# Ledger of designs, part 256: peptides against a protein of PDB entry 2AUS

Target 1, 323 residues: chain A of PDB entry 2AUS
Amino acid sequence: ADIKREVIVKDDKAETNPKWGFPPDKRPIELHIQYGVINLDKPPGPTSHEVVAWIKRILNLEKAGHGGTLDPKVSGVLPVALERATRVVQALLPAGKEYVALMHLHGDVPEDKIRAVMKEFEGEIIQRPPLRSAVKRRLRTRKVYYIEILEIDGRDVLFRVGVEAGTYIRSLIHHIGLALGVGAHMAELRRTRSGPFKEDETLVTLHDLVDYYHFWKEDGIEEYIRKAIQPMEKAVEHLPKIWIKDSAVAAVAHGANLTVPGIVKLNAGIKKGDLVAIMTLKDELVALGKAMMSTQEMIERSKGIAVDVEKVFMPRDWYPKLW

## One batch from the design tools (peptide; made by RFdiffusion4, then SolubleMPNN)

Design b2_p29_2_s3 (from b2_p29_2, 12 letters changed)
Fold by OpenDDE base, seed 3:
Structure b2_p29_2_s3 (fold): chain B 323 residues (1-323), chain A 29 residues (1-29)
Amino acid sequence: as target 1 above (323 residues)
Amino acid sequence: SRSEEILAAIREELRADPSAFGESYTPVY
């Protein structure tokens, strides 16, 4: 959301047929749910998997998946992708995260020293994955993008922190405590952001979902459940995008790789190996894939595979075969 | 940079006691 990516136009004459596809804001309610992502306020207590199971029960769904595990005790922003959108969570796993954390210090430290030391943890930090992680237990570097101290009350430090995906806030707090010389532990944690999903008007509780589903099914009022579910395209807002011709959409929807002639416009700064979103000219998500070229190569070349298509989301029939 | 010195110190502490950083924390993403 915060990185304005420049858009480079390759074909300024490319038009889109308004009769083809289903733009995010024009999906019937059932189709909107099938391609939806909930910005859930996860309560403290349940696992992220239990919460996903509850959403499936509440909304009568076959499939759902979450955009990154929150621990049982951790509350806040949990993106939950629904049905046909379930696999879009792969775009959210590598996304930056923001938290509000309460750190409890094990000794008295002057406020000026707390502020000075915490500011030194902005940038690259070294972390060890916890024993329970399936990740190789090697030391790894992670980025802390920012630390904002919200409140200091004696030994309690409330702060906002923006971090690279897979940063351990508990380990960060432990290292801050060591650097302060008194030790510290994480008392509370809330996730306030997961990529494009944040604490805003789109954040909904499990109770909201129960009520809004009831209003739709029993009272015929779809407005609330429609607003409570974001289009799957929201979950790729932070990715570099490639917009394609209407004539290329059906081929990509069938799992064909995107070739350079199919590109209408694209974001600047795509590198070979990047995860990219393939979009229609109506901002519909067709597929996720791996960039096989840079932005510059996609501009300069007339032919070749631009994107290796890994995950198709769009149905094969939304756009006609024009080949 | 002061951050590089702190990172070097944390690396030395991690070498001296690899268990000090071993808290069972599930990645809260």
Scores: peptide ipSAE 0.017, ipTM 0.407, DockQ to the pose 0.016; fails the geometry check
Fold by OpenDDE base, seed 4:
Structure b2_p29_2_s3 (fold): chain B 323 residues (1-323), chain A 29 residues (1-29)
Amino acid sequence: as target 1 above (323 residues)
Amino acid sequence: SRSEEILAAIREELRADPSAFGESYTPVY
């Protein structure tokens, strides 16, 4: 997620009209909520679905969705996309995750052996999805990007782990315990990151949301609820981006595929088949789509379909039809 | 050891269907 993608400029003379659209920082509060994502600190106990239902009740919303299930007992970062932004969660589902986990060992193991064995689990690991998973129960590989041991207290091992989406930390801990020869189980788990969402000043509780909604509705103070809700564009920060001409925005907002002439700038390293975010020159999310070309092909070609538009977010009227 | 038996079983599953794990899978175990 933190890889700064190079930006290649294709049209350095492209300007944007300041009167068109609603940049993420300039949305009226009602519109900000309609295109919002909450970085929720999910409490332990409730399901992710119950928490989403509570947010809908608290904020008087018709629709919301979460950026990847946390088990009932798991706390921490749960991105909740609101209203018109609800489907932006599709960008967060494949995003990398970070956790802090407490592993309890079923026997005594020397610290040096714990450290050595856990280091061997960095890289590709075999996982079996749990029986209750909505995912087809097949053996699969997942990447462990890093393991950082925070503390070892006898049989209790506190560690930070960065993983590919859909890595089961419970299964990882089980396999570590097997490799140590004593067995282990997951005692505690907190998610500290989901793609661009992390433990930072944007992390809010359900209680914060109750209070902030009341401050807005009863006291007329919008500042707190505005800060508690991130623009939907935050949910796509980790994706490769393509920025388009003002003249292309309304077409894409109507569901037209992005063609090469509409591109102003783009990230390096886009491959055919990648999920990409189509942005305005004001960093507004127009749509998500599948890249039909590489970055290099989008630079070299004068025509063709660059992106197959899968999901439009921007309203059709934010930019004029210029065709 | 029980760990070696489990690693051996995983290696046998990998040998039986390498495609289940993708072409790049190196058993670290």
Scores: peptide ipSAE 0.000, ipTM 0.328, DockQ to the pose 0.014
Fold by OpenDDE base, seed 5:
Structure b2_p29_2_s3 (fold): chain B 323 residues (1-323), chain A 29 residues (1-29)
Amino acid sequence: as target 1 above (323 residues)
Amino acid sequence: SRSEEILAAIREELRADPSAFGESYTPVY
């Protein structure tokens, strides 16, 4: 998510009509909710499914989905995509995650040894999914991007960990405990990041959502509920982007694949097979799709399918049909 | 608080009939 991607401009003369579309910052409150994502602070106790059901009830919504399951006992960052944005969670599933974990050691270990052994778990690790996972219990590799020890108090080790999607922190702690020679278990876990969603000013509780919905419906104050809901475009900030001409938007919104002539600008480093976000020049999410070309091929070629469109988000009528 | 009362009521409704809140989109991978 934090990798600054270079933006390569193909057409520096491309303009956008200000009358077309609904930029993320200019959506009416009802439309903002329909294309929204909540950065929810999930409490410990309920399932991620129960919490999504509660949000639907609180906000009077028909549909919602979450950006990756947290176990009942796990708190913290749970992105919840609303209504027409519900399927944007597909962009968050492969995103990196950060956690703060409390590891309890089953014996006394010198602090220097704890620090040294935990540092060896940065990089590629071997994991097996837990029994309760729907994922086939095959051995697999996962990346640990970083481990930061926050505090060591006797047998309790508080640490921050950045991981590849689908890394099991419980399994990591078990393996660290084995490497320390005393064993260990996960005492507490909080998710502090899911891709672009962090513990920041956008993080809201279920209580906040109740209050903010009442301020809107009873007092006519939309400001709080507007701030509590992020635009769906937030959920794709970590993806490589391709910005398209106004003349290409309606075609993509109808489910047509993006062709090379429709590209105005794009991020560097796109590979064939990457998940990419197709954006308007107003930074509106049109669709998610699979890159059929690299960035370099999209620059050098004059024609061909650049993106196989997998999921459209934009309504068909926001931009005129210009073909 | 009013928020706590509403959340308590929602928890009770959800416990009584989880289906009344409709399916959540949870991609099972």
Scores: peptide ipSAE 0.012, ipTM 0.392, DockQ to the pose 0.772
Fold by OpenDDE base, seed 1:
Structure b2_p29_2_s3 (fold): chain B 323 residues (1-323), chain A 29 residues (1-29)
Amino acid sequence: as target 1 above (323 residues)
Amino acid sequence: SRSEEILAAIREELRADPSAFGESYTPVY
């Protein structure tokens, strides 16, 4: 999420009509909810699926989906995409995660040794999925981006860890305990980050959502529920972006692939095969797709398919057909 | 930051009861 990507302008004369579309900051409350993502503080106890079902009940929604399962006992950041935004969770599944974990050691270990051994687990680690995982139990590598020890109290080690998607913190703690020679288990786990979603002012509880929905429906106060729901565009902030001409928006919204002439500006460092967000010049999410060209090829070429469009989010009528 | 406040609260709750986060908040309907 913190990756600052350079923006390369291909067409500096491209203008956008202010009458077309619905920019994220200008959506009516009902439309904002239809294209929303909640940064939920998942309580410990319920499954991520139960929590999604409760949000659907609280907010009177037909559809919702979560940006990556938290185990029942795990609390913290669970992005929940609403209604027409439900499919945006596909952008969050591959995103990096951060956790705060409490590791309990099964024996006494000097603090200097704890710090030294935990630092050795930064980088590439080998993991095996647990038996309960629907994933084939093949050995796989995962990245640990950082380990930050927050507190050491005898046998209890509180630490922050940034990891690649699908890293198992319970398995990491087990391997740290083995490397320390005493064994260890995960006593507590909280997720503090899921891609662009963090423990910030946008983090809300299920109770907050109940109260904020009542304030809107009973008192006519939309401010709280508006702040509690992020635009779906938040869920793609970590992806490379391609911004398109107003004349290309309706075609892409109808499921046409993005061709090179439709590109106004794009992020640097797009590779063939990358997941990319197709945006309007008003920063509205049109679609997700697979890059069929690099950034360099999209600059140098005058024609060809730039993006294979996989998921359309924008309604077909927000922009006019100009063909 | 709110993250620092939440982390401070988590640390206080974990110090008071390491199992407090393990209690199933089954919403009593």
Scores: peptide ipSAE 0.000, ipTM 0.358, DockQ to the pose 0.035

Design b2_p29_2_s4 (from b2_p29_2, 12 letters changed)
Fold by OpenDDE base, seed 3:
Structure b2_p29_2_s4 (fold): chain B 323 residues (1-323), chain A 29 residues (1-29)
Amino acid sequence: as target 1 above (323 residues)
Amino acid sequence: SEAEKILAEIEAELRADPSAFGESYAPEY
């Protein structure tokens, strides 16, 4: 969410009715949960599947899904989308990730050499998926956005790394070890970021969720569980956005494609084929879809399909049919 | 090629430890 995208206004006279919809900050607690995402601190030990199953039990939910599997031994940021928000995880799967990793070297290497070699791994790297991956084992490139060495203690190297989605940190560490000439392995891994979700005041444990749910159900105190659950709109903060007229919302909520006349404002830099979030003027997520036009084409054209709507989140009754 | 060497090295590691520390695409649960 740190990249401020430019916003281009197409219709400066477009107003929104305050009586329509449910803005992310104004949802009743039950509705907030139905459209929620938890920024979970996944403990080491359980699978991401087991953790999602536990959240469903704790919060008495029918459905949930997570924004990218962490291995059993990996801790940290696991976004868990709830109930009607479950499908929003599709926006998080392609998002960049950050980790803190502990690399153990199999031999002694001077610190200056460690620092020099690790810096050369910033940029495009070549990887292959693990044998157990359901993904076809093809040669692939991935981006390493940055490597920050936090600490070097003899053979132990603690570092922060920002990576493209589906980068294997174990394979990165192995390649660093090969380049150092001594070999290396990953001792520990924690995910510190998954797109817009990071280690901040919104990060909660499974224990916190138990306590906060009990405070709500037994004591009638909603404040804690409300703060522990983020609105689903947080899960799309990193996507390019298109804001639509109130008159277009119900059509899109019924699964109609977004046409150019429905656009009020949009982010710069949308390309044909990009995943985009369709928003109301109250920053409510209506749908995810594929851009059928660039930002420039959406500005210049008076008609046509702007977005092929793939996934609708908003209920059909939040906005009236105005057609 | 240097890319083929890197690939062969990754393959050797992945045979030794086929567990990926990292992210996989998850279905809904």
Scores: peptide ipSAE 0.013, ipTM 0.398, DockQ to the pose 0.043; fails the geometry check
Fold by OpenDDE base, seed 5:
Structure b2_p29_2_s4 (fold): chain B 323 residues (1-323), chain A 29 residues (1-29)
Amino acid sequence: as target 1 above (323 residues)
Amino acid sequence: SEAEKILAEIEAELRADPSAFGESYAPEY
């Protein structure tokens, strides 16, 4: 998520009409909610489904979806996409995750050995999905991006871990315990990051949402609920982006594929098959799609389908039809 | 072996609480 992608400008003369669209910072509160994502601090106990159902009840919403299931006992960062933004969770599924985990060792191990062995788990690990996982019971590799030991207290090891999506932290702790020769189990787990969502000033509880909704509906104070909900564009910050001409926006919003002439600027390093965000010049999310060309091909070619549009988010009427 | 016992205990814990292994990749709408 943190890889700064270079922005390549293809059309330096492209301007945007300030009267068209609704930039993320300029949405009326009702529209902001309709295109919102909550960075929820999921409490331990409830399922991610129950929490989504509670948010729908609290905020009087018809639809919501979460950016990756947290188990009942697991707390922390659960992105919840609202209403018209619900489908943006597709961008969060492949996103890297960070956790803070408490590992309890079943025997005494010298601290130097703990540190040495845990460092060996940085990189590619082999995981076996659990028996009741909906995931096929095939051996799979996953990336551990980093392991940071925060504290060692006897048999208790508190650590931060950055992982590829679908890495099982309990299975990682199990393998670490085996490598240490004493065994280990996961005592506590908290998710501290899901792609662009992290523990920061945007993290809110279910109680905060209740209070902030009441302040809006009873007292007319929209500020708190506005701050508690992020624009849907937050949920795609980690994706490679393609920015398009105003003249291309309405076509893409109608479900047309993005063609090369519509591109104003794009991130470097897009590969064929990548999930990409199609953006306006005002950083509004138009659609998600599959790249049909590399960045280099999108620069060099004058014509062709650049992106196969999979999910449209922008309403058809925010930009005029210019075709 | 003690390692096999630990493996069996962990497999038993894994069977008892298969949820705590990580994210279900099913977006629920």
Scores: peptide ipSAE 0.009, ipTM 0.424, DockQ to the pose 0.057; fails the geometry check
Fold by OpenDDE base, seed 1:
Structure b2_p29_2_s4 (fold): chain B 323 residues (1-323), chain A 29 residues (1-29)
Amino acid sequence: as target 1 above (323 residues)
Amino acid sequence: SEAEKILAEIEAELRADPSAFGESYAPEY
């Protein structure tokens, strides 16, 4: 995750028992899959839902879910959370996205004018929801974090764009085309990033998953399928974290809210209402929840509810009940 | 292999109706 968050230590004497839990790097292959996320290269053609259904068939899974829909024609980074990790997609839905887009202009425009106008679309933009969305026709604002022009070939403009979740690139290109005075449409789109997932050595195809599952089941080689699946903790790398005492883990795993005495360390800059990841001292994801206090309040207070626990991931038996 | 059969079925489903994969979901960009 590119955001280096400061870590504030509240209890410097807190130790963890190495016999409790299953750290992300020490999970048996079956348990690794049960708490896994695939950084899938979605092919163009299928829906994101169909691709998830295929992954379930290929890997013989009961449940899976994706970290944000890609249109049928759109390829690239689709995080797919597996089995017990399926609900970790809640952390990925609000995450920023990056795309590479090919924009085709409907007329000739000088390159200097293209560059100048596209730079004006960095920042807050007003988008119209698609006509087919059942969502009330409210104008919505979205952030464009950056636009990087990669290539200009006559009427074809290849660019990288970083955006807030739910920013319609097709609508952005349409508005750029209007501002240029000639009109434009989206010719091609690829997603290159979804929060902590990007185009890197962890990106795998559906074909890779077929081959890697075969090597595991028929040849007994688990290395490839192990590398093709990321631990669910990868899907929360972009969130602010709170690390808790071993004595608090079983409580939170049973659905109890996190209280201030359970906190060992936490990230700076947590605000009331933020989505936060509750972690063990071994960097295991216990739960997602809503911060009920700021970082400063969690440091200064001796008691109270720090996090309203919304979703538990950790099994109830990984840590002993110490209450 | 069972995996190759599943892949072949998936590819056959993809080829049979590219429109079954079509326009029904509003683009969530």
Scores: peptide ipSAE 0.015, ipTM 0.410, DockQ to the pose 0.178
Fold by OpenDDE base, seed 2:
Structure b2_p29_2_s4 (fold): chain B 323 residues (1-323), chain A 29 residues (1-29)
Amino acid sequence: as target 1 above (323 residues)
Amino acid sequence: SEAEKILAEIEAELRADPSAFGESYAPEY
């Protein structure tokens, strides 16, 4: 998520009509909810599915989905996409995660050895999926981006860890314990980040959502519930983006592939096969799709399919048909 | 290397006990 992507401008004269679309900051409250994502602080105890079901009941929603399962005992950052935004969670599944974990060692180990061995687990690690995973029970590599030891108290090691999606922290701790020669287990786990969602001012509880929904429905105060829900565009901040002409928006919103003439600006470093977000010039998410060209090809070519559009989010009527 | 030996031991233990829980990739809708 922290990769700064350069923005390359292809058409510096492209303007956007302020009357078209609904920018993330200007959606009416009902529309904001329909295209919303909650940065939920999941409590320990309930499953991620139970929490999503509670949010649906609290906010009177037909659909919602989460951006990556937290185990019942695990607390912290659970992105919950609402209604028409529900499918945006697919952008969050491959996103990196951060956790704070408490590891308990089964024997005494010198602190210098703990630090040295844990540093060796930065990089590519071999993991096995849990028994209930529909994923073939093959050994798989996962990236540990960083390990930051926060505290060592005898046999208790508190650490922050940044990992590739689907890295099992319980397995990581087990392997660290083996490498230390004493064994270890995961005592506590909290997720502090899921892609662009982190522990910040946008993190809300289930209680906050109850109160904020009540303030809106009973008192007419929409400000709290508006702040508690992020626009769906937040859930794609970590993706490479392509910004398109107003004249291309309605076609893409109808499921047409993005062609090179429709591109106004784009991120550097897009490769063929990458998941990309197609955006308006008002930073509205139109669709997710697969890049059919590199950034360089999208700059140099005058024609061709730039993005194979896989998932449309924008309604077909937000922009006029100009084709 | 010591790292390759530890990795081989980890692979052997993971073959013996697959019980480690972790995040499911299945978005249920």
Scores: peptide ipSAE 0.015, ipTM 0.438, DockQ to the pose 0.050

